# Peptides against a protein of PDB entry 3C2G: the designs that were tried, part 5

Target 1, 209 residues: chain A of PDB entry 3C2G
Amino acid sequence: IRTFDLLGLLLHDSDAIDGFVRSDGVGAITTVVQYPNNDLIRAGCKLLLQVSDAKALAKTPLENILPFLLRLIEIHPDDEVIYSGTGFLSNVVAHKQHVKDIAIRSNAIFLLHTIISKYPRLDELTDAPKRNRVCEIICNCLRTLNNFLMMWIPTPNGETKTAGPNEKQQVCKFIEIDILKKLMSCLSCEGMDTPGLLELRSTILRSFI

## One batch from the design tools (peptide; aimed at target 1 A94 N140)

Design b1_p9_5_s1 (made by RFdiffusion4, then SolubleMPNN; from b1_p9_5, 4 letters changed)
Fold by OpenDDE base, seed 4:
Structure b1_p9_5_s1 (fold): chain B 209 residues (1-209), chain A 9 residues (1-9)
Amino acid sequence: as target 1 above (209 residues)
Amino acid sequence: PPELLAYVS
């Protein structure tokens, strides 16, 4: 735990972060968080989030790491773990088709819907820190979904991937009224990626209308 | 659906 906290304090420079990732730092964290200790899992997931936008991740094999992290998020109902894990997921799938494919094969679409569905509406949360954390989690999930949906939008050259029938069915769950209300609520939160959420709205329109 | 347009347009 203290080691992860210390590493987090040292990894403020992009070159240091890349160095850590190149040394299989992500694999090392995922090995350590296999121990059934909630504080250790929190610290490890926080560190994963801190390195999740590293350029070196493009060269890191995630075939074993990503399914493990998705399972971890699924079984640990801790807001800090879910925040860090969904944040990691949203960053690592960005601009990386191979990583998107691994996530989808690992049932990520269904998991994202499950996470959003389990949280209360933001207007029902009176505690500002809790409300903000929940908003961030929902935003992370929706940003990840946007990255998946964009794969199935035609390119200027007319080329596009086709979603499988299971993926289509899972995506359809995100047009539920409760999910859409949570999306709208995120737009009113301070410090949120409003442009990213607006992009998702546009992507949903292109996918379903 | 109309409800979708209300949220995403």
Scores: peptide ipSAE 0.000, ipTM 0.435, DockQ to the pose 0.044
OpenDDE base, seeds 1, 2, 3, 5: peptide ipSAE 0.022, 0.021, 0.020, 0.021; ipTM 0.637, 0.623, 0.617, 0.628; seeds 1, 2, 3, 5 fail the geometry check

Design b1_p9_5_s2 (made by RFdiffusion4, then SolubleMPNN; from b1_p9_5, 5 letters changed)
Fold by OpenDDE base, seed 3:
Structure b1_p9_5_s2 (fold): chain B 209 residues (1-209), chain A 9 residues (1-9)
Amino acid sequence: as target 1 above (209 residues)
Amino acid sequence: PPELLAYVP
């Protein structure tokens, strides 16, 4: 706990974050969060989120790390862990085709759907902090999906990659009425990136046209 | 379009 909090306090500088990642800091965190201690897992996943935009991640081998994190966020009951883990996932796949490929091979698209599906409707959550956290998790999942879908949207200057049949089937689950309602409910939450959610909605719709 | 990034606290 205290070690990750201390690291989090020291890692306010982007160069320090990048240095930590270059020194296998992500691997070190993933080693520590393997211990069955929820406080360590929470603190470690929070630190992962804090370093998730590091430039050094583009050069970090993630073949073992990313499947482990996906399994963690699949099974862990703590919303704080899910929030941090899905936030990390969305950032680590962003602009990194090879990382997207690892995530997709590790069934990430289906997992994102599973995570969204397990949470109640936001209108059923009377506790505002809980509602906001659930909304943020849903947004992180959908943002990750957006970043995947961007691979298959035709660009003016190049051949679009085609999604495989399995990926297409998994993506099709996100047009379920329950998922769409959850996306729409996130637009009503305070402090949410409404423009980003609207862009995501547009990306999802374009993927099915 | 640009890919979306999560808020980093």
Scores: peptide ipSAE 0.384, ipTM 0.920, DockQ to the pose 0.572
OpenDDE base, seeds 1, 2, 4, 5: peptide ipSAE 0.368, 0.310, 0.347, 0.347; ipTM 0.915, 0.901, 0.909, 0.912

Design b1_p9_5_s3 (made by RFdiffusion4, then SolubleMPNN; from b1_p9_5, 4 letters changed)
Fold by OpenDDE base, seed 5:
Formats: sequence, structure tokens, C-alpha cells
Structure b1_p9_5_s3 (fold): chain B 209 residues (1-209), chain A 9 residues (1-9)
Amino acid sequence: as target 1 above (209 residues)
Amino acid sequence: PPELKAYVS
């Protein structure tokens, strides 16, 4: 725990973060969080989030790391772990086709829907910190979905991949009224990236046109 | 268009 805190203090420079990742730092963290200690898991996942934008992740083997993280955020009850894990996921798949493929093969699309579905509607949460955290988790999940959907949206200069039948079916679950209401509710939360959420909404709508 | 990123503090 203290070690992760120390690393967090040192990793304020983008080059230092990149160096950590190049030295298999993500693998090291995922090894540590396999121990049944909730404080350690929380701290480790937070550190993952902190390094999730590192350029070096494009060259990091994630075939074993990503499925493990997906299983962790599937079963762990702590919102802080879910927040960090889904945040990491959204960032690590961004602009990385290979990483997206690993995540999708590991049932990430269905998992994102499951995570969103398990949380109450934001209007049922009167505690502001809890409401904000839930909103952020939902946003992380939807952002991850956005980044997946970008693979299947036609671009003028790009080859468009087609989603498989299973992926298409799983994506279709995100137009359920409950999911849409949760997305819209996030737009009214203070401190949220409203422009980003609007972009996500546009991407989702475009995917179903 | 750029893909979406989570805010990292």
C-alpha cells in the first residue's frame, strides 16, 4: 500500500510513467493485486488508472493482464476498484486495435453492460459522493463502449470492420431504456465531462443508424 | 475523431 502511494507520488511526469510501463510496471501491479487484500487491490487499481494513458501501453503485452482485470472488476464489490478498473480499461483500449480485440474476446462488452446494470439510478442516490462515483463508473463503461464502437463506424479513409453477431447482440443491449436513462442522468451531474458524454451519445446513435 | 479518454488525476 505504501509502496503504491510512493509510486503515485513519483509518477507525476509523463516520461516517468512511460518508463514505469516500459519496465513491465502494469504486470507488476496486476501480480500484487491478486492477493486477497482489499486495501492493496484498491491502491493497485488506482495506480493502474494513473498510468493508463502511457504511450508505452501500445507495446505492452496485455493478453494475460487484461482478462485478469476484467474478472476483477466483474466480481469486486468496491466502487473504488470498479472506478479505477473501468477507467483503466477505457484508456488502455483507446486507439489500440490489438487491445480492443483482447478485451472483446474476454467478453468486455457484456461486462460493461453488467456493471452499468448493477448500479441504482442516479436519482435514487442522495449521497453526493456516492452519486458522483457511480456516475463516473457509468461514464467509464460507456466511454469504453464508445472506443469499441469506433471500430465499426464507417470512416472516409478507413477500412471498417464488421461486428460479429455476438458483439452486435451485446451492443444492442446498450439501447435499453434503463441504460439510456442512466446515460442521460450523467449529463446533469456536476463535474462531469459533458462534451465527452455528448460525443459518446453521438457515437452510440451513429452506431445504430 | 479522437477516442474518449478518462480523466487521470
Scores: peptide ipSAE 0.339, ipTM 0.909, DockQ to the pose 0.527
OpenDDE base, seeds 1, 2, 3, 4: peptide ipSAE 0.297, 0.333, 0.294, 0.295; ipTM 0.901, 0.908, 0.901, 0.897

Design b1_p9_5_s4 (made by RFdiffusion4, then SolubleMPNN; from b1_p9_5, 6 letters changed)
Fold by OpenDDE base, seed 1:
Structure b1_p9_5_s4 (fold): chain B 209 residues (1-209), chain A 9 residues (1-9)
Amino acid sequence: as target 1 above (209 residues)
Amino acid sequence: MEELKAYVR
């Protein structure tokens, strides 16, 4: 706990973050969060989120780390862990085709749908901090999906990866009326990236036209 | 169309 708090306080700039990541800092965090201590897991996942935009992640082997994190956010009951883990996932797959491929092979698309589906509607949440946290989790999941869908959008040059039949079927679940209502509810939350959510909505709709 | 990040420092 105290070590992760200290690291979070020391990682003030992009160069320090890149230095930590180059020194296998992500692997070190993922090793520590394997212990059955919820406070340690929460602090470790928060630190993962804080370093998730590091350029050095493009050179970091994630074949063992990413499947472990996906399993953690599948089973862990704490929304703070889910928030940090889904935030990390969205950032780490961004602009990294090889990381997207690892995530997809590890059933990430289905997991994102499962996470969104397990939360109540935002209109049923009276506690504003809880409502905002649930909204942020849904946004993180949908942002991650956007980053996957970008691989399968036809470019003017005719070079596009094709999603497999299973991936297509899993993506089709995100046009369910419940998912669309949750997305629309997130657009009404203060402090959300409304332009990004609108772009995601457009990307989802375009993937099915 | 841009890829989206949750947190950027």
Scores: peptide ipSAE 0.367, ipTM 0.915, DockQ to the pose 0.493
OpenDDE base, seeds 2, 3, 4, 5: peptide ipSAE 0.355, 0.347, 0.357, 0.365; ipTM 0.911, 0.908, 0.911, 0.914

Design b1_p9_6 (made by RFdiffusion4; failed a check: a repeat of another design)
Pose (drawn by RFdiffusion4):
Structure b1_p9_6 (pose): chain A 208 residues (1-190, 192-209), chain P 9 residues (1-9)
Amino acid sequence: IRTFDLLGLLLHDSDAIDGFVRSDGVGAITTVVQYPNNDLIRAGCKLLLQVSDAKALAKTPLENILPFLLRLIEIHPDDEVIYSGTGFLSNVVAHKQHVKDIAIRSNAIFLLHTIISKYPRLDELTDAPKRNRVCEIICNCLRTLNNFLMMWIPTPNGETKTAGPNEKQQVCKFIEIDILKKLMSCLSCEMDTPGLLELRSTILRSFI
Amino acid sequence: TSWNKLEEH
């Protein structure tokens, strides 16, 4: 845990996190967090979140790491882990087609739907720290969804990709009535929460 | 620690 904390302090900028990724740091973190201990898991995921915007992640073999992290997000009961995992997911798929492909094959879009759906409306959360966390989690999920949807929107540049049935059923779940009601309620609930502005902006983009 | 957010446009 202290090693995770120290690496977190050392990796101040882009060059440092890229150096860590080229040294197989992401694979090391994911291997270690297989140990069933929540403090250790929380610490490892916090560091993964920190290095998630690394451009070197375009070169790291993610065929095994990514499905493992999606499974972890799916079953781990604590919000800090979900926050870190979905934050990492949103950055790791960004600008990387082959990584989006890995995520789709592992049902990443279906998982985003499940993560958003499990939480009550933001007006039903009393404690401010927790409400802000659920808010950032939903925001991370929708950012990830938006990084996927770009593939299938006609671009005059000429890269009109066709969605397979697998991608189709996952994306279409976001027009089911239950999640639309929840998403529209985040847009209008009445809520002093620092993450609310970014969340509402991201929701509008998801609908667009 | 801090982290950065990425989006595609």

Design b1_p9_6_s1 (made by RFdiffusion4, then SolubleMPNN; from b1_p9_6, 6 letters changed)
Fold by OpenDDE base, seed 5:
Structure b1_p9_6_s1 (fold): chain B 209 residues (1-209), chain A 9 residues (1-9)
Amino acid sequence: as target 1 above (209 residues)
Amino acid sequence: MSYKILSEE
């Protein structure tokens, strides 16, 4: 715990973060969070989030790491772990096609839907901190989805990757009324990036309508 | 544009 906290305190510099990642820091964290200790898992996932935008991640083999993390956030009950894990996922797939491919092959699209679906409506959450955290998780999931959707948007040259039939089916689940209602509820949360969420909504809807 | 989240300090 204290070690991850210390690392978190030291890793405010982008070069330091990049150095940590180049030294297989993500692999090291992933190894530690395999132990059945919720405090370690929470701290480790938080640290993963902190390094999730490092440039060095583009050169880090994530074939073993990412499926493990996806499984963790699928089953772990702690919202802080889910928040950190979905945040990591969102950032790590951003601008990295090979990482997107790993995530998709690891059933990430379905997982994102599962995560959103497991949470109640935000209007049913009376505790503001809990409501905000749930909103952030939903947002992380939707941002991650958006990062996937970008692969299937035609480029100016007319070239585009095509989503497979399974991926299309999984993405279609995000236009379900319950998912859309949760997204809309997030727009009403204080401190949220409302413009960003609206853009995301538009991207999702335009991709399938 | 791919979305990134800022880790809350």
Scores: peptide ipSAE 0.056, ipTM 0.697, DockQ to the pose 0.113
OpenDDE base, seeds 1, 2, 3, 4: peptide ipSAE 0.029, 0.028, 0.027, 0.033; ipTM 0.659, 0.635, 0.630, 0.666; seed 3 fails the geometry check

Design b1_p9_6_s2 (made by RFdiffusion4, then SolubleMPNN; from b1_p9_6, 5 letters changed)
Fold by OpenDDE base, seed 1:
Structure b1_p9_6_s2 (fold): chain B 209 residues (1-209), chain A 9 residues (1-9)
Amino acid sequence: as target 1 above (209 residues)
Amino acid sequence: MSYKILEEE
């Protein structure tokens, strides 16, 4: 725990973060969070989120790391772990096609739906800190979904990747009325990436029209 | 490795 807190303090600039990532820092954190200690897992996932925008991650093999993290956020009960893990996922898939492919092969689309579905509606949450954290988790999931959907939208040049039948079926679950209501509720939260959520809404609609 | 969540007793 104290080591991750110290590392978080030392990783204050982009060069330090890139240096840590180049030294297999993501692999090191992933090894430590395999221990059954919730405080350690929380601290490690928070540090993963902190380094998730590193340019050096482009050269980091994520084939073993990403499936492990996806399994962790599938089963872990702590919203802080889910927040950090979904935040990490959304950032690492944003700029890298090969990372998107690893995530999709690791059942990430279904997992995103499962995570959104397990939380109550935001209007049912009276505790403001809890409501905001749940909103952030849903936004991370939806941002990740947008990054996947954009691969299957035809470009003006006619080049498009084709989603498999299973991926198409999993994507169809995001037009369920409950998911759409949660998306709309997130648009009403202060401090959220409203432009990104509106883009996702447009992308979802275009994927099914 | 099966991740066992230790339920805090």
Scores: peptide ipSAE 0.000, ipTM 0.379, DockQ to the pose 0.024
OpenDDE base, seeds 2, 3, 4, 5: peptide ipSAE 0.000, 0.000, 0.000, 0.000; ipTM 0.382, 0.395, 0.373, 0.388

Design b1_p9_6_s3 (made by RFdiffusion4, then SolubleMPNN; from b1_p9_6, 5 letters changed)
Fold by OpenDDE base, seed 5:
Structure b1_p9_6_s3 (fold): chain B 209 residues (1-209), chain A 9 residues (1-9)
Amino acid sequence: as target 1 above (209 residues)
Amino acid sequence: MSYKVLEEE
């Protein structure tokens, strides 16, 4: 715990973060969070989120790390872990095709739907901190989905990756009325990345038209 | 654009 807090304090600049990631820092964190200690898992996932935008992650082998993290955020009960893990996922797949491919093969699309589905409607959450955290988690999931959907949008040159039948079926779950209501509820939350959610809405609409 | 999770300061 204190070590992760200290590392978090040292990893404020992009060069330090990249240096940590190049030194297999993500692998080190994922090794430590395998211990059944919730405080350690929370601190480790928070640190993962902190380094999740590192350019060095494009060169990091994530084939073992990403499936482990996906399993963790599938089963862990702590919203702070889910927040950090979904945030990490969103950032790490951004602009990295090979990482998107690993995530998709690891059933990430279905997992994102599962995570969104497990939370109540935001209007049912009276506690503002809890409501905001749930909204952020949903936003992280939806942003991650947007990053996947962008793979299947035709480029101006006509090159399009086609989603497999299973991927299409999993994506279709996001047009369920419950999911759409949660998306709309997130758009009404103050301080949220409204532009990102609007982009996602546009991407979803384009994927289903 | 990498979507930064805006950590609330």
Scores: peptide ipSAE 0.011, ipTM 0.440, DockQ to the pose 0.129
OpenDDE base, seeds 1, 2, 3, 4: peptide ipSAE 0.006, 0.006, 0.000, 0.000; ipTM 0.402, 0.402, 0.416, 0.388

Design b1_p9_6_s4 (made by RFdiffusion4, then SolubleMPNN; from b1_p9_6, 6 letters changed)
Fold by OpenDDE base, seed 5:
Structure b1_p9_6_s4 (fold): chain B 209 residues (1-209), chain A 9 residues (1-9)
Amino acid sequence: as target 1 above (209 residues)
Amino acid sequence: MSYKVLSEE
């Protein structure tokens, strides 16, 4: 716990974060969170989130890390772990085609749907901190999805990867009324990036139309 | 634009 907290405190500088990542810091964290200790898992995933935008991640082999993290956030009951893990996923796939490909091959699209589906509607959550955290998780999932969808948007140069039939089917699940209702409920949460969520909604809907 | 999750400072 304290070690990850200390690392978190030290890793406010982008160069320090990048140095940590270059030194296989992400691999080190993922090794530690393999132990069945919820406090370690929580702290480790939080630290992953903190380093998730590091430039050095583009050069880090994630073939072993991403599948493990995806499995973790699939099964772990702690919202803080899910928040951190989905946040990490969103950031790490951003602008990195090879990382997107690893995540997709590891069933990330389906997992994102599963995560959103497991949470109740926000209107059913009376506890504001819990509601906000759930909203943030849903947003992280949808942002991650958006990062995937961007690969399949036609560029002016005509070179678009086409989503495979399985990916298309998995993406289609996000237009389910339950998912859309959850997205809409997030728009009513205070402190949320409402414009960003609206853009995301638009991107999702346009991907199917 | 790829959305970055801002870690709560």
Scores: peptide ipSAE 0.247, ipTM 0.829, DockQ to the pose 0.114
OpenDDE base, seeds 1, 2, 3, 4: peptide ipSAE 0.082, 0.162, 0.168, 0.038; ipTM 0.750, 0.789, 0.796, 0.693; seed 1 fails the geometry check

Design b1_p9_7 (made by RFdiffusion4; failed a check: a repeat of another design)
Pose (drawn by RFdiffusion4):
Structure b1_p9_7 (pose): chain A 208 residues (1-190, 192-209), chain P 9 residues (1-9)
Amino acid sequence: IRTFDLLGLLLHDSDAIDGFVRSDGVGAITTVVQYPNNDLIRAGCKLLLQVSDAKALAKTPLENILPFLLRLIEIHPDDEVIYSGTGFLSNVVAHKQHVKDIAIRSNAIFLLHTIISKYPRLDELTDAPKRNRVCEIICNCLRTLNNFLMMWIPTPNGETKTAGPNEKQQVCKFIEIDILKKLMSCLSCEMDTPGLLELRSTILRSFI
Amino acid sequence: TSWNKLEEH
């Protein structure tokens, strides 16, 4: 845990996190967080979140790491882990087609739907720290969804990709009535929460 | 620690 904390302090900028990724740091973190201990898992995921914007992640073999992290996000009961995992997912798929492909094959879009659907409306959360966390979680999920949807929107530049049935059923779940009601309620609930502005902006983009 | 957010446009 202290090693995770120290690496977190050392990796202050882009060159440092890229150096860590080229040294197989992401693979090391994911291997270690297989140990069933929540403090250790929380610490490892915090560091993964920190290095998630690394451009070197375009070169790291993610065929095994990514499905493992999606499974962790799916079953781990604590919000800090979910926060960190979904934050990592939104950055790691960004600008990387082969990584989006890995995530789709592992049902990443279906998982985003499940993560958003499990939380009550933001007006039903009393403690401010928790409400802000759920807000940032939902925001991370929709950012990840938006990084996927770019593939299938006709671009005059000529890269009109066709969605397979697998991608179609996952994306279409986002027009089911239950999630639309929840998403529209985040847009209009009446809430002093620092992450609310970014959340509402991201929701509009998801609908667009 | 801090972290950065990425989006595509």

Design b1_p9_7_s1 (made by RFdiffusion4, then SolubleMPNN; from b1_p9_7, 5 letters changed)
Fold by OpenDDE base, seed 3:
Structure b1_p9_7_s1 (fold): chain B 209 residues (1-209), chain A 9 residues (1-9)
Amino acid sequence: as target 1 above (209 residues)
Amino acid sequence: MSYKKLFEE
């Protein structure tokens, strides 16, 4: 725990973060958080989130790391672990086709749907800190979904993939009325990643409705 | 609603 806190304090600039990632820092964290200590898991996932946008991650093998993290957030009911884990996922899949493929093969789409579905409506949450954290988690999940959807939309540069039958079925769950209501609720929250949510809304409106 | 637009081959 103290080591992760110290590392978090030292990793403030992009060069330090890239240096840590190049030294297999992500693999080291994922090894340590296998120890069954909730505080350690929280601290490790928070540090993963902090380095999740590092340029050096494009060269980091994530074949073992992503499935492990996805399993971790599946089995942990802790909102802080889920927040950090979904935040990590949303950042590492951004602009990285091979990472998107690993995540999808590891059942990420279904997991994201499950996470969104388990939380109540934001208007039913009276505790402001809890409501904000839930909104952030849903936002992370929806941003990740948007990154996946971009794979299947034809781009002017000709880079597009065809979604398999399983991916199609899983994506169809995100156009359920409950999920759409939660998207709209997140768009109404202050301080959220509004540009990413607006892009997803536009994608759904253009491609699914 | 055509759910197929994104997946129309």
Scores: peptide ipSAE 0.023, ipTM 0.606, DockQ to the pose 0.030
OpenDDE base, seeds 1, 2, 4, 5: peptide ipSAE 0.015, 0.021, 0.014, 0.014; ipTM 0.527, 0.597, 0.531, 0.450; seed 5 fails the geometry check

Design b1_p9_7_s2 (made by RFdiffusion4, then SolubleMPNN; from b1_p9_7, 6 letters changed)
Fold by OpenDDE base, seed 4:
Structure b1_p9_7_s2 (fold): chain B 209 residues (1-209), chain A 9 residues (1-9)
Amino acid sequence: as target 1 above (209 residues)
Amino acid sequence: MSYKILVEE
């Protein structure tokens, strides 16, 4: 735990973060969080989130790491772990096609829906910190979905990847009224990037027109 | 555009 805190303090610049990632830092964290210690898991996932925007991740083999993390955020009961894990997922799949492919093969789309679905409506949460954290998790999931959807938007040359039939079916689950209501409720959360959420909403809705 | 979250300092 203390080690992760110290690392977090040292990893404050892009070069340090990239150096850590190039040295298999993500793999090291992933190894450590395999121990059944919730405090360690929380600290490790927080550190993963801190390095999740590293450019060096594009060259990092995530074939074993990403499925493990997906399983962790599927089963772990701690919202802080879910927040960090979904945040990591969102960032690592951003602008990285091969990582998106790994995530999709690992059933990430369905998992995102599962995560959103397991949380209560935000209006049912009376504790403001809890409500905000749940909102952030939902936003991370939806942002990750958007990053996947971007794969299927035509490039300037007119070429685009096509979603497989399974992926299409999984994506269609996000237009469920419960999911849409949760997205809308996130717009009312304090401290959220409202413009970003509105853009995300627009992108998601446009993907289904 | 792909979205990324801002990591809290």
Scores: peptide ipSAE 0.030, ipTM 0.632, DockQ to the pose 0.111
OpenDDE base, seeds 1, 2, 3, 5: peptide ipSAE 0.030, 0.029, 0.031, 0.029; ipTM 0.638, 0.623, 0.630, 0.629; seeds 1, 2, 3, 5 fail the geometry check

Design b1_p9_7_s3 (made by RFdiffusion4, then SolubleMPNN; from b1_p9_7, 6 letters changed; failed a check: a repeat of another design)
Amino acid sequence: MSYKVLSEE

Design b1_p9_7_s4 (made by RFdiffusion4, then SolubleMPNN; from b1_p9_7, 6 letters changed)
Fold by OpenDDE base, seed 5:
Structure b1_p9_7_s4 (fold): chain B 209 residues (1-209), chain A 9 residues (1-9)
Amino acid sequence: as target 1 above (209 residues)
Amino acid sequence: MSYKVLVEE
């Protein structure tokens, strides 16, 4: 616990973070969070989130790491773990086609829907910190989805990757009324990036309408 | 543009 906290404190510098990642820091964290200790898992996932925007991740082999983390956030009950994990996922797939491909092959799209679906409506959550955290998780999931959707947007040259039939079906689940309502409810949460959420919503909807 | 999670320091 304290070690991850210390690393978190030290890893405020982007170069230091990049150095950590280049030294297989993500692999090291992933190894540690395999132990059935919730405190370690929480701390490790938080640290993953902190390093998730490192440039060095583009050169990090994630074929073994990412599926494991996806499984972790699928089953772990702790919202802090889910928050950190979905945040990591969102950032790590950003601007990295090969990582997106790994995630999609690992059923990430379906997982994102599963995560959003497991949470109640925000209006049913009376505890503000809990509500905000749930909102952030939902936003992380939708942001991650958006990062995937960008692969299927036609480029100026008319070339685009096509989503497979399974991916299309899974993506279509995000236009369900319950999902949309949850997204809309996030807009009412205090301290949220409402403009960003609206932009995300628009992007998602335009991808399907 | 890919969206990123802002990690609060």
Scores: peptide ipSAE 0.136, ipTM 0.792, DockQ to the pose 0.113
OpenDDE base, seeds 1, 2, 3, 4: peptide ipSAE 0.111, 0.074, 0.038, 0.106; ipTM 0.784, 0.747, 0.669, 0.774; seed 1 fails the geometry check

Design b1_p9_8 (made by RFdiffusion4; failed a check: a repeat of another design)
Pose (drawn by RFdiffusion4):
Structure b1_p9_8 (pose): chain A 208 residues (1-190, 192-209), chain P 9 residues (1-9)
Amino acid sequence: IRTFDLLGLLLHDSDAIDGFVRSDGVGAITTVVQYPNNDLIRAGCKLLLQVSDAKALAKTPLENILPFLLRLIEIHPDDEVIYSGTGFLSNVVAHKQHVKDIAIRSNAIFLLHTIISKYPRLDELTDAPKRNRVCEIICNCLRTLNNFLMMWIPTPNGETKTAGPNEKQQVCKFIEIDILKKLMSCLSCEMDTPGLLELRSTILRSFI
Amino acid sequence: SEQSAALTS
């Protein structure tokens, strides 16, 4: 845990996190967090979140790491882990088609739907720290969804990709009534929460 | 443009 904390302090900028990724740091973190201990898992995922915007992640073999992390997000009961995992997912798929492909094959879009649907409306959360966390979690999920949807929107530049049935059923779950009600309620609930502005802006983009 | 992760301030 202290090693994770120390690496977190050392990796202050883009060159450092890229150096860590080129040294197989992401693979090392994911291997270590297989140990069933929550403090260790929370610490490893915090560091993964920190290095998630690394451009070197375009070169790292993610065929095994990514499905493992999606499984961890799916079953781990604590919000800090979910926060870190979905934050990492939003950055790791960004600008990387082959990584989006890995995520789709592992049902990443279906998982975003499940993560968003499990939480009550933001007005039903009393403690401010927890409400802000659920807010940032939903925000991370929708930002990941938006990084996927770009593939299938007609671009005059000529890269009109066709969605397979697998991608179609996952994306279409986001027009089911239950999640639309929840998403529209985040847009209008009445809530002193620092992450609310970015969340509402991201929701509008998801609908667009 | 694509989006990045939301972070606690």

